# Peptides against a protein of PDB entry 5Z08, part 55

Target 1, 168 residues: chain A of PDB entry 5Z08
Amino acid sequence: RQKDEWAKKTSSLMKQLDWFIGEHLGAMLAAEELGGPVVGELMEIDPDDLSAGFNAHGKLKKATSQPDLDRRQRRIDDIWGPQDEQGQAHKRKRGADEALAASAEMRDLIEQLMNKLVEAGGDNSATYVEIPRESAAARFLVRSKVAMFHPNDARRLRLVDFGRDLDD
Target 2, 222 residues: chain B of PDB entry 5Z08
Amino acid sequence: GLPRLIDAIEEASKIPAKRRQTPIKPTIEKLTTHLYTHGASPDSLLRLADLLTLRNHLDQASLAAITRNLYPSSTVSDEVVLRFIGALGHGQLKPTLALQALFLRWLVMVYHLLENPGVLGQVYGVLFDLLDTAAIRPQLCHLLALVTRRKHVRPFRIQAILTLSRQTGGDPNLTGLLRVFKNYYPEIIVGDATKGRASAFKHPDPQWRQHLDEIQQRRSEA

## One batch from the design tools (peptide; aimed at target 1 S144 F162, target 2 Q122)

Design b2_p20_5_s3 (made by RFdiffusion4, then SolubleMPNN; from b2_p20_5, 9 letters changed)
Fold by OpenDDE base, seed 1:
Structure b2_p20_5_s3 (fold): chain B 168 residues (1-168), chain C 222 residues (1-222), chain A 20 residues (1-20)
Amino acid sequence: as target 1 above (168 residues)
Amino acid sequence: as target 2 above (222 residues)
Amino acid sequence: SLADTLRQLIEEIQENIAKL
């Protein structure tokens, strides 16, 4: 009974994770791979202090009154914004394809990380996944504190074991 | 003149201090006095860069004294810049980290005199990969703050600085560099651990700058 | 944040897997 409830809850959470990756992360990860904004990097520094860029002399530039939201949107629009109608359709399609690819990469990476954690049976040395490249997905997992690189090998990534860290 | 002083120091640099017939210190003092008064031409700068960056028998105090008085009378060539960049990092044949910090400080102070500031952008990766070297990090972050352009702000470099910032307990110079990166990517989280006062990357030596400006002005009047 | 949401989801998944 309890095991069946946990299995159902796990399945529900996995569906939520898949939805979250597809609907929210995929496009942002694709934008990061294309040289856009870094996913999840909302500065806790007061937007007012950081909107004041530093000049070549290290002086705070005067905060331009335009909200950080408008600058982000403008940059997204510069990356994704409409060129000519045909160029727009191609750019939108390419953007959608890149978002799907990024979502698939994130899903696959999380699945591999979870599988390795289960297979390792508590051996931390066996929990590492070999990653072919430092992807936006891998970086986001590390920034989120859900994964960590091997101290001596940036090609090896492991999932943080929250199940054990909560019992200690 | 300056070329003859450099000739004498070059010859002395080939010989161990214990085997020199004459003390080099008086010649170094004449050189540094000349540099302070007149600066160094591009040709003299190149020769001095070789003396400073190549392994020789000059003592660290003499090398530091030359570096502290290395006023360009005109522009700084790409070749001179590349000599100093090539001298950075770890290795038995490389200058000491203390001397490397002086070279980076010098590059910051003469950045506005570079014939091609873009040369530093071409070696950006070499500079960036040295950020883990604590002894040169303050000056390196300052130089990178001047050199950084949008093309250099990549996700892997953002992550590298964030990781290094955590490992160093939030080095103010790394936080300062992250603020420069944020000018290009406003979305960069400088985490709560970086709430520390970021370095403002002020000019390292205002008196040195003023004296450099005086040397540069004399050239424009000649 | 997106990072917090992802962390929470993964944490909850791991907690439920550990109970299975």
Scores: peptide ipSAE 0.382, ipTM 0.377, DockQ to the pose 0.254
OpenDDE base, seeds 2, 3, 4, 5: peptide ipSAE 0.376, 0.379, 0.373, 0.379; ipTM 0.381, 0.374, 0.373, 0.385

Design b2_p20_5_s4 (made by RFdiffusion4, then SolubleMPNN; from b2_p20_5, 9 letters changed)
Fold by OpenDDE base, seed 2:
Structure b2_p20_5_s4 (fold): chain B 168 residues (1-168), chain C 222 residues (1-222), chain A 20 residues (1-20)
Amino acid sequence: as target 1 above (168 residues)
Amino acid sequence: as target 2 above (222 residues)
Amino acid sequence: SLEDTLRRLIEEILELIAKA
């Protein structure tokens, strides 16, 4: 009975985490990777908005020629914005694909971090995951105080052990 | 020699001040005098970095005195750099923010002696995410000004620093860092809130620099 | 916040794993 309740609760939380990553974080992570705002600065990023690209201020490029856009802002938009040449449908598909990719990266990273923590059996040195790059996903985990970089290697990331830090 | 002084301090650091049989201050003074006259070898730097960054029973005044006299006699290894970077931020096991500011100042002053300056570029995100910590921001901005390359100037970081600059009322150090970013991307619009004075990131201690140069010169002649 | 939500979810999962 207790094991079944534990399994159900764990499964429920995992589903909530997957949903949270897929429905809320994925588009924002993709936006950050594409040069958009930092995750959490713009709460309402539609995957469709990813296709429009972001200005240097992390704001969506409105397709409307606001005449007052400083020539400098247009250059930033030209450098960091998606090139207009891809049709709206291709842009939307790309935005959706980027959101899915970002969600998958975050899920995989969290899974690896949790697996390493469990496998380490209390050895803090064995809890590190090697990351190929600093990603929006990795940065978000660190900002959330869920993960920390190895003090000697920024390519190594581990979960914060919430259980031990509370009892000391 | 320096190794014996470090041994004595390491042993003393394991014991609370009230339980020490002998006062540590005379040994710290001997260490700082030795460091001032001869500098620290790479091996000694690593041991001293551990003493400075790991939680122990040394008092803050002693730690600050060691840091102020931490002249490298040669190069600074990646391992030494990473010890100091790992000591940054908030946490119960981390050094005080005042000591962290001294570490960042030290890294600025020895930047030209790093075996691999690229190591700081690898931890750029860690450093950048600490910009909200007001106590270390001046030295952190100076270090980031040295470390920043084109690959680090990303749209999210541009926006983050602009936002933080607005929130801080245009901190001169943040404005200084934005100027470094503008060197790579001239089109960066600094909003009206950032029309403040920018820091020039001058060397923090010219006398320390001169003394470091003298120590480094003695090594080249040996 | 999003950060708080993520942290809460991960903490709760880890607590359950630690109790198993």
Scores: peptide ipSAE 0.367, ipTM 0.400, DockQ to the pose 0.202
OpenDDE base, seeds 1, 3, 4, 5: peptide ipSAE 0.365, 0.353, 0.365, 0.360; ipTM 0.398, 0.385, 0.396, 0.401

Design b2_p20_6 (made by RFdiffusion4)
Pose (drawn by RFdiffusion4):
Structure b2_p20_6 (pose): chain A 102 residues (1-31, 98-168), chain B 214 residues (1-190, 199-222), chain P 20 residues (1-20)
Amino acid sequence: RQKDEWAKKTSSLMKQLDWFIGEHLGAMLAAEALAASAEMRDLIEQLMNKLVEAGGDNSATYVEIPRESAAARFLVRSKVAMFHPNDARRLRLVDFGRDLDD
Amino acid sequence: GLPRLIDAIEEASKIPAKRRQTPIKPTIEKLTTHLYTHGASPDSLLRLADLLTLRNHLDQASLAAITRNLYPSSTVSDEVVLRFIGALGHGQLKPTLALQALFLRWLVMVYHLLENPGVLGQVYGVLFDLLDTAAIRPQLCHLLALVTRRKHVRPFRIQAILTLSRQTGGDPNLTGLLRVFKNYYPEIIVSAFKHPDPQWRQHLDEIQQRRSEA
Amino acid sequence: FSAEQVVRWYIEEIDINRRK
């Protein structure tokens, strides 16, 4: 099957993203840098792992977030995540993976 | 003759205006005239794109003059297209929004000359996420309308464009883009973009006709 | 390309690949 290529591509891309978060983004967020990188990654991992865990239940895809988390503000500003409209302490990913003809 | 002018504009581009041993306006005009007559080669386009896209000491009037006369001879590379894509939106590395509108207008006018038009499809999300920026929204919508293929019409983008249409009170450029979206998915709840400058199109066609000569 | 655009692109591609 062609499946593990979609796996190989994902494991390769995940590493490239973590490299970018650690080398470039954490430092930008500080303005320590190492702490910002770890929390951004943990948040993105939690966000992505849940979006698929719901499959169809769009309502269950919110994660709890600290009050003033800069990582969530960046992710919302970058249009990769969205706060819950009723309260801003839960967060979901934008669902890039959903496709009508997927 | 053209590379020599670019070499001069590049050097003046590195130092402030008052420290220049010569006014640059006469040299900018020579470049503008040469581009009007002969067009810009693929390589010259790349160098000009760097000058238009990177922060330098060139003034706005000079950059706009260059952009308005950026008629390609032959083709437009991905290297050129992506530089203009990367120049879009807010940030300290990026040019003014006014120049960004000119770049987006230019990409529409030269869309048929791209070596790899699919490259815009590979950055579709970068173009789309910037629709909130009103200063460049009309030009963004026109370019997105040319670039949109079925694979790009995803539910999250359908919802985002509908929300933006409601919040802006109904931007006709947004509804024009939604029309293109509906052509791929008629299930969607319901300006046919014209060329922005016909004289520029005509002048580009004249310059492009030289490619048939040998 | 900006940091926001790079992050946006990687997340999109990873999410699409996971769904495939």

Design b2_p20_6_s1 (made by RFdiffusion4, then SolubleMPNN; from b2_p20_6, 11 letters changed)
Fold by OpenDDE base, seed 2:
Structure b2_p20_6_s1 (fold): chain B 168 residues (1-168), chain C 222 residues (1-222), chain A 20 residues (1-20)
Amino acid sequence: as target 1 above (168 residues)
Amino acid sequence: as target 2 above (222 residues)
Amino acid sequence: LSLEEQLRLLIEEISRLIRK
C-alpha cells in the first residue's frame, strides 16, 4: 500500500516535471540558446525591442541592419511571439522543433543527474555528469539551485543533494 | 434625438470651456439621460468612443458621466472596441488612467455584446503588456480573464505574470489571471505565497447589468 | 513562485522520493 502510494506520487511528480519542461521550459530554453532572454529574466522586452534582436548576452541590440540578427530574432519572435495564423507555419515548425529539442535536452540532463545521484551511494565525487557544453538547460538548473558545477571543472555538473541540506 | 446631442457636444469639444458661449453641462445631462433610457446605437457608440478617447476640451467629469451611461442598444463593433483599446497606456495624448479604467470596466460589462469577441484576442498582447500599470490592472486582469484562450497562454506570459505577481507582493487580480492560465495548463504552480484570495472577477456593477438587459430586451421586442 | 523555484521544488520532491 505505501509503496503503491509512493509510486503514484512519484509518477505524478514526474508527469508534472515532464509537462513543465515540455509546455513551458522548452520554448524558453530554446529562446535563450538562440540568443534570446535568459530564462527567468523578465526583460521588459517591448515587442518593438524584440524586433531589434538580442546580443550574445540576451541584451537588446540596437537595430543595426545585420541580416543574421534578424534571422535569430525572427526565430525568437516565432518561439515567443503569439502564434499569428497563416504565413508563420514554417517558422512555427522550426520554433516548435527547437523547443522540442531543448525540452529533450533538459529531460535527458535531469535524468542523468538523478541517475548519477542514485548510483553514487553517497560518494559526492561519483555524482557528477559530464556535459558537452554549457547549455541553457545546464545554466537554468544551476540558477534554480538544483545543480552545481564542479568547482574546478565547468564540464561537470551534479544534482544538489537536498537530503543532506535538511540534516545540517 | 441622440445624433443632435452628439453634434452639439462634438462642436463644444473643439472649444475650451472658458470660450464657450453656452454651458455644455445641460447638453451632457440630456445625452446621459437619453443613453440611460434608450442606449446607444452602433453609430452613436462610435461617435461617443471618439469623443471619449480623442483629446478634446471636454472635462473629465463629463467624459466619466458619458462612459458610465454608455449602454449599447445593440451590438458593439470591432471599431468601437479598437478605439477604447487604442486609448490605453501612457502618453500625453491618451485619456487619463482613471478614464482608461472606466473604459476597461465598460468592455468587461459589454463583452457579451461584442460583434466579434475575437477582436480582443487579436490585441491580447497590447492588453497584457499594460499589466504593470497599477491604476488599470484590476479591470485589465478582469478583461484578460474573459479574453484568454489557450493560444495566449505562452511561456513568456506565464513568466511575466509570475514575476509581476512577485514584484507586486501577490496582487489578487494577477493571481486571478494566473488561475485562468492554470485552467489551460494545470501544472502552473500558483505558489502558496499567493495565499492572497484570488479575485473571482465578479461583475463590476450588477445594477448596470440589469439596466443593460432591460435596454437589450426592448430591442428584441421592437 | 519563479520558474526556477517551481523546478527546484519539483526536483527536490522527486529526489526525496527516489531516495526513500
Scores: peptide ipSAE 0.279, ipTM 0.366, DockQ to the pose 0.267
OpenDDE base, seeds 1, 3, 4, 5: peptide ipSAE 0.277, 0.267, 0.276, 0.272; ipTM 0.357, 0.369, 0.375, 0.348; seeds 1, 3, 4, 5 fail the geometry check

Design b2_p20_6_s2 (made by RFdiffusion4, then SolubleMPNN; from b2_p20_6, 11 letters changed)
Fold by OpenDDE base, seed 5:
Structure b2_p20_6_s2 (fold): chain B 168 residues (1-168), chain C 222 residues (1-222), chain A 20 residues (1-20)
Amino acid sequence: as target 1 above (168 residues)
Amino acid sequence: as target 2 above (222 residues)
Amino acid sequence: MSPEEQLRLLIEEISVLRAK
């Protein structure tokens, strides 16, 4: 009974995590990778706004509100796409694609971290995941205090073992 | 005036060179001459930043010439800064690494004119992640040396620089950046990887600085 | 709650449940 309840709760939390990553965090991570603000400095990034770029204050320029962004976008669209509804759709699609890519990267990284922790069977040396680069995702996990870099290798990341820290 | 020159270049930038009715080079020369003499207003800087950072049909020599003459007559807005930061990195839509290096050099040279120097601190991670790109590393390290604060000096970044320093055979620019980090955390063991000569991060172009100062002084007298 | 705090709470809770 308790095991089933824990399994259900775990499943629910995983769904919440997936939702959080997909609906909120992915866009923020994508913004950081695109030269926008660090995740957490700008809390509300619409994936549609990622394509608009960031204003002088590190705020997302809403595509619609600033004439200069419209000129830039129009210029990009004039060069790379039709000015029509399709150009805005392509821009939105690109922003959405970047957010999806960032979400996928974060999900994959979390999954790898969790899997390595389980596989290690208590061996801390075996809990590290190799990351190809310091990504917005990796930095976010460290800032969130859910992951730690290896003290001697910044390409090695491990999940914090919250299960052990509670029993001690 | 400068706005009309920018208008002409913006329109020309939409058209492949072979399809232009009029050569753009004379207009670029007029623009660069104007920039050298008067500098660029904040509004003009933003427009020029877009021309420099967005994919268009301008040739690399023209883009480089504009960048080399990009004297601010006033302050540099966060928006202008973010345009240049957004242009950094790898990708088919990004400017060439050579042009990115010029942008970083420009940011170093105008750092004291930023309306909000803190904007670069907000994108510190983006800048830091580009340190593995050899072509822009010298200017990037210099910019990071200016931008770095205690909050940016994290154990993982220390280790990342140390690792990269080892991998690069002790790049003097990385060693210079580690010295900046050590100013905030003296306990940072600048091990054998940093026994090399550190860059002093001197001003990249003293003549450019002097000319910038002359342009800035004219604004204060007006 | 910051995004960092939200993520932490979720991962912490998941981790505790998996350890059980």
Scores: peptide ipSAE 0.488, ipTM 0.417, DockQ to the pose 0.317
OpenDDE base, seeds 1, 2, 3, 4: peptide ipSAE 0.472, 0.474, 0.484, 0.466; ipTM 0.398, 0.399, 0.400, 0.399

Design b2_p20_6_s3 (made by RFdiffusion4, then SolubleMPNN; from b2_p20_6, 13 letters changed)
Fold by OpenDDE base, seed 1:
Structure b2_p20_6_s3 (fold): chain B 168 residues (1-168), chain C 222 residues (1-222), chain A 20 residues (1-20)
Amino acid sequence: as target 1 above (168 residues)
Amino acid sequence: as target 2 above (222 residues)
Amino acid sequence: LSLEEQLRILIEQISELIAK
């Protein structure tokens, strides 16, 4: 009975986490990766906003045609092709794809962090996940006080041990 | 007048709340009302800075209320500034971090009234070394953004902010400070971490600013 | 609750359950 309740509660929380990542974080993480606002500064980012790109101030670029396209903006614009109705549909689809990719990255990172914490058996040195890059996902976890970078290696991220680290 | 109110509060501050013959709250309310209406002279500011920064028996709510109404009627002396800077950091004799954040916010809001803005530049290192203190970091970054000059932008400080920015997951205030540094050294690669929106360091309280301007204008007419 | 706080609460709760 208690194990079943534990399993149900764990499953429910995992579903809530997946929903939270997919419905709330994914688009915002994608926006941050695209040079948009930090996660939480804009509460509602439409995938269409992702397609418009962001200026150096993290504000939505109005669709003005001006050519000083920073390389990532060029990649965004190269990806978004001609402004035709078909181009807008491709824009929306790509914004959705970036949000999905960001959601997947966050899910995978959290899973790796949790797995390493469990596998380490209390050895803090073994709890670190190697990250290929400092992503919006990694930064968000650190800002959330859920993860910490290794003090000497920014490629190593660990989950905060909420069970032990509160007693120190 | 204001000096008499300060006298009464100074005397009360020496005595634990449970041993006071009279409640201090009415006197604090009179003080804050007076400060709101007339502001504080340089002499009064110094006395109030001592009350706010030195360990005494005043409650946190009273200290916060005084700080929120600490309108200078004139200029702010170096001595007043140094009292507030000296109150920053960790320690049993230091004010709470919440109160320190209010002091930093106050310094930001009165920066244009400093007799010598250079005084903050002289204590730049002290301020910079406190950036790891999360509770005061937002206001501290804002103050540093105002104070920073080319002489302060050193390689070790650039690296320190970059390191701290990573450790904090790209705190927008640190990113904002790095942007200020980049104005002096364009070659600063504000790394991929700065894809985050930097703080614009807007005025913390527009209403407080407006009221300060009104108090300052009355002095110019007298 | 901020998004950061919401995530923290979720992960904290999950971590506490996994550690048991």
Scores: peptide ipSAE 0.316, ipTM 0.431, DockQ to the pose 0.246
OpenDDE base, seeds 2, 3, 4, 5: peptide ipSAE 0.315, 0.314, 0.313, 0.316; ipTM 0.435, 0.586, 0.428, 0.397

Design b2_p20_6_s4 (made by RFdiffusion4, then SolubleMPNN; from b2_p20_6, 9 letters changed)
Fold by OpenDDE base, seed 5:
Structure b2_p20_6_s4 (fold): chain B 168 residues (1-168), chain C 222 residues (1-222), chain A 20 residues (1-20)
Amino acid sequence: as target 1 above (168 residues)
Amino acid sequence: as target 2 above (222 residues)
Amino acid sequence: LSPEEVLRLLIEEIEVLRRK
């Protein structure tokens, strides 16, 4: 009985987490990846603002062609299509696509972190997930005090072991 | 009455001080006098919590004066509590750390009037994660000492507080909180951190407590 | 609550319940 209630509550909370990531966090993460404000500094980021890009001060950037920027930043040039109604619709769609991609990245990263913690069976050395880059998602998890980088390797991230009990 | 005073302050809070037609200070003084004499109803507390926690054009002295006179005439709702909790920490939209310390002190002093003390237990993690903020740590540790239950005493939190205690050179407030943890789990090895001077977490303002009790008694007689 | 605080509370509660 009690275990079933806990399982139901866990499922409900996971759905809430998924919703929170998709409906709120994804757009903010996408904005940060695009050089926008850090997540939480601006609570209301319109997906349309994602299309305009951000300057070094977190303000909307004019399209400076920086050649070596990551694939997501190269998509900024694609977001800067013609300012016609069709171009604005394409920009909005791309902003939405970036928010969806950021949401998916966050979901996947959380899942990997949770799974590695379970699989490690108490071995802290085995709890680390290797991350390809320091993403907005990874930084957000660390700022949230949910995850920690390995002291000697910023490519290794682990979940904080919230579930460990003293009676174990 | 109190609602009209709050209305006037809410309107004034939307306008920069230099652009106000009338000085707000006399209205703040009337508000604080009213609060001192009669306390604040639950509805008034919520409105005042919004004024205190949301970014507006009120000066810090006025906000501090309101907070120091924020006597509940009744209970304190979960919503009021959550307004103050949401205002804690670092951020451009958050109140100053000095004001946050006053909010935490207030929560300590009105803890016995909370409609649901369990609400603080639900946001325990939020409070605990702020322990690294030195400016609010004394009041935060006091509040956590009241809120802590067995379920909150986890290995990661023990390790976090021990680490922070070492980094701070053994802050007496952290030592006090560790003693609270040890009350639930006597086997916790706190090392030399518990041998040091610990805060006793005494009531921060006995005069404020006495005056609160007088306001609360008037309600029970009505 | 900040987005960071919301995520923190959700993850903690999930992890605590998954281990029970």
Scores: peptide ipSAE 0.594, ipTM 0.786, DockQ to the pose 0.772
OpenDDE base, seeds 1, 2, 3, 4: peptide ipSAE 0.566, 0.593, 0.559, 0.587; ipTM 0.769, 0.786, 0.763, 0.774

Design b2_p20_7 (made by RFdiffusion4)
Pose (drawn by RFdiffusion4):
Structure b2_p20_7 (pose): chain A 102 residues (1-31, 98-168), chain B 214 residues (1-190, 199-222), chain P 20 residues (1-20)
Amino acid sequence: RQKDEWAKKTSSLMKQLDWFIGEHLGAMLAAEALAASAEMRDLIEQLMNKLVEAGGDNSATYVEIPRESAAARFLVRSKVAMFHPNDARRLRLVDFGRDLDD
Amino acid sequence: GLPRLIDAIEEASKIPAKRRQTPIKPTIEKLTTHLYTHGASPDSLLRLADLLTLRNHLDQASLAAITRNLYPSSTVSDEVVLRFIGALGHGQLKPTLALQALFLRWLVMVYHLLENPGVLGQVYGVLFDLLDTAAIRPQLCHLLALVTRRKHVRPFRIQAILTLSRQTGGDPNLTGLLRVFKNYYPEIIVSAFKHPDPQWRQHLDEIQQRRSEA
Amino acid sequence: SVLTFVTMIEEISTNRRRLA
């Protein structure tokens, strides 16, 4: 099957993203850098792992967030995540993976 | 003759205007004239795109003059297209929004000359996420309308464009893009973009006809 | 291909959804 290529591509891309977060983004978020990188990654991992865990239940895809988390503000500003409209301490990913003809 | 002019504009591009041993306006005009007559080669286009895209000491009037006369001879590379794409939106590295509108207008006018038109499809999200920026929205919509293929019409983008249409009170450029979206998915709840400058289209055609000569 | 910050997330999300 062609499956593990979609796995190989994902494991490769995940590493490239983590490299970008550590080398470039964490430092930008500081304005320590290492702390910002770890929390951004943990948050993205939690966000992505849940989006698929719901499959169809669009309502269950929110993760609890500290009050003034800069990582969530950046992710929302970058249009990769969205706050819950009723309260801003839960967050979901934008669901890039969903496709009508997937 | 053209590379010499670019070499001069590149050097003047590195130092402030008052420290220049010569006024640059005469040299900018020579470049503008040469581009009007002969077009810009693929390599010259790449160098000009750097001058238009990177932060330098060139003034707005000079950059706009160059952009307006950026008729390609032959083709437009991915290297050139991506530099203009990367120049879009807000950020300290990026050019003014006014120049960004000119770049987007230019990409629409030269869309048929791209060596790899699919490259715009590979950055579709970069273009789309910028629709909120009103200063460049009309030109963004026209370019997105040319670039949209079925694979790009995803539910999150459908919802995002509908929300933006409601919040802006109904931008006709947004509804024009939604029309293109509906052509791929008629299930969707319901300006046919014209060429932005016909004279520029005509002048480009004249310059492009030289490619048939040998 | 161009791999921006958002593109990397988008591609990972698309592939994981296909694997699921």

Design b2_p20_7_s1 (made by RFdiffusion4, then SolubleMPNN; from b2_p20_7, 6 letters changed)
Fold by OpenDDE base, seed 4:
Structure b2_p20_7_s1 (fold): chain B 168 residues (1-168), chain C 222 residues (1-222), chain A 20 residues (1-20)
Amino acid sequence: as target 1 above (168 residues)
Amino acid sequence: as target 2 above (222 residues)
Amino acid sequence: MVLTFRSLIEEISRNRRKLA
C-alpha cells in the first residue's frame, strides 16, 4: 500500500517534471545552446547587459539607448498586438524543434542521474554519469544545485544525494 | 506652497486622529488640489512617499487620495521608487494591500518618468516574489511586464508563474506576464498557460495620463 | 506541492530510492 502510494506520487511528479521540461525548460535550454542567455540562479549577468538582448551568437547586443517608456509600452503593444503571422512561424518552428531536442536531452540526463543514484546504493563514486559534452542541460542541473560535476572530471556528473543529509 | 502643506500633514500624521485639534481632511484636500494642479517636485515626492509608506496615523482614505493625485512635476528618483518598493509585502509595519496596489499602479503610470528605470530591474526578485499576493497581483504583473528584461526571465520564475497560474485558475495577469517572458524567449513553448485570456496591460487610467502629460508639459515650457 | 525544479527533482529522487 505505502509503496503503491509512493509509486503513484512518483509517477505524478515525473509527469510534472516532464511537463515542465517539455513546456518550459527545453526551450530555455535550446536558447542557451543557440547562444542565448544562460538561465539559472548563477547568472551574474549584469542587468544592463541583459537588457540589451542577445544576438544569435549569445553575445549581448549592446544595450540600445534606454528605450523610451513609450517604446516599452509599444513593445508590450507590439508583443500583444496582432503579430504579423508569417515571419514568426518559421522562427517558432525552428525554436520548437530545438526545444524538443533539448527537452529530450534533459529528460534522458535526469533519468540517467536518478538511476545511477539508486544503483550506487550510497557509493558516491558509482553515482556519476558520463556526459558526452557540457550541455546546457548539464549546466542547468549544476546551477540548480541538483547535480554536481566530478571534482576532477567535468565529463562526470552526479545527482545530489538529498537523502543523506537527513540520516546524518 | 506644497512644502507647507506637507509639513502640516507630517505633523498631523504623528498624532492619532482622535487627538488632533484640527481635522486633517481640509489639509489633505488642499494638498491633493495642489498636486492635481501643479504636481510634486522630486523633493516633495520623497516626502510624500515617506508619508505614504511609513507607518503613521493618517487614515487610508487620505493616503489613497494623496496617491491618486501623486503627479510628478518632474522625474521620479530611485529613492522615491525604493520607498514604494520597500512598502510592498506582508507585515504589520507595511501599508495595506489596497494601498500597495495603488502604489504599484502609480509606478506603472509614472514609469516613463523614472530617472533610472533600471532600479526596478534591480529589485525584480522582490517584486516577483509578491505575485502570490492576489490583492496586488494585477498591478504587480503590469509593473513586471514593463520591467521584465531577458535577465529576469529564469526557469524558476517561469515555473513559479505557471504553478501560480494553475493555483489561481489561470489569472489573466499571470498569463500576460508569461507572454512577456515568451517574447524574450520565443522558444519557450508556454503551452496551455498562454492560451488563456491574458491581460493586455493597458494604461490603468487614461485621464490620469493625460493630466500628467499636461503637468509635464508645463515644466518643459518653464 | 513541489514548487521548484530543485524540489521536484529532490522529491522524485527520494521517492525512487524508497521504491528501490
Scores: peptide ipSAE 0.490, ipTM 0.451, DockQ to the pose 0.250
OpenDDE base, seeds 1, 2, 3, 5: peptide ipSAE 0.469, 0.476, 0.465, 0.481; ipTM 0.527, 0.547, 0.503, 0.515

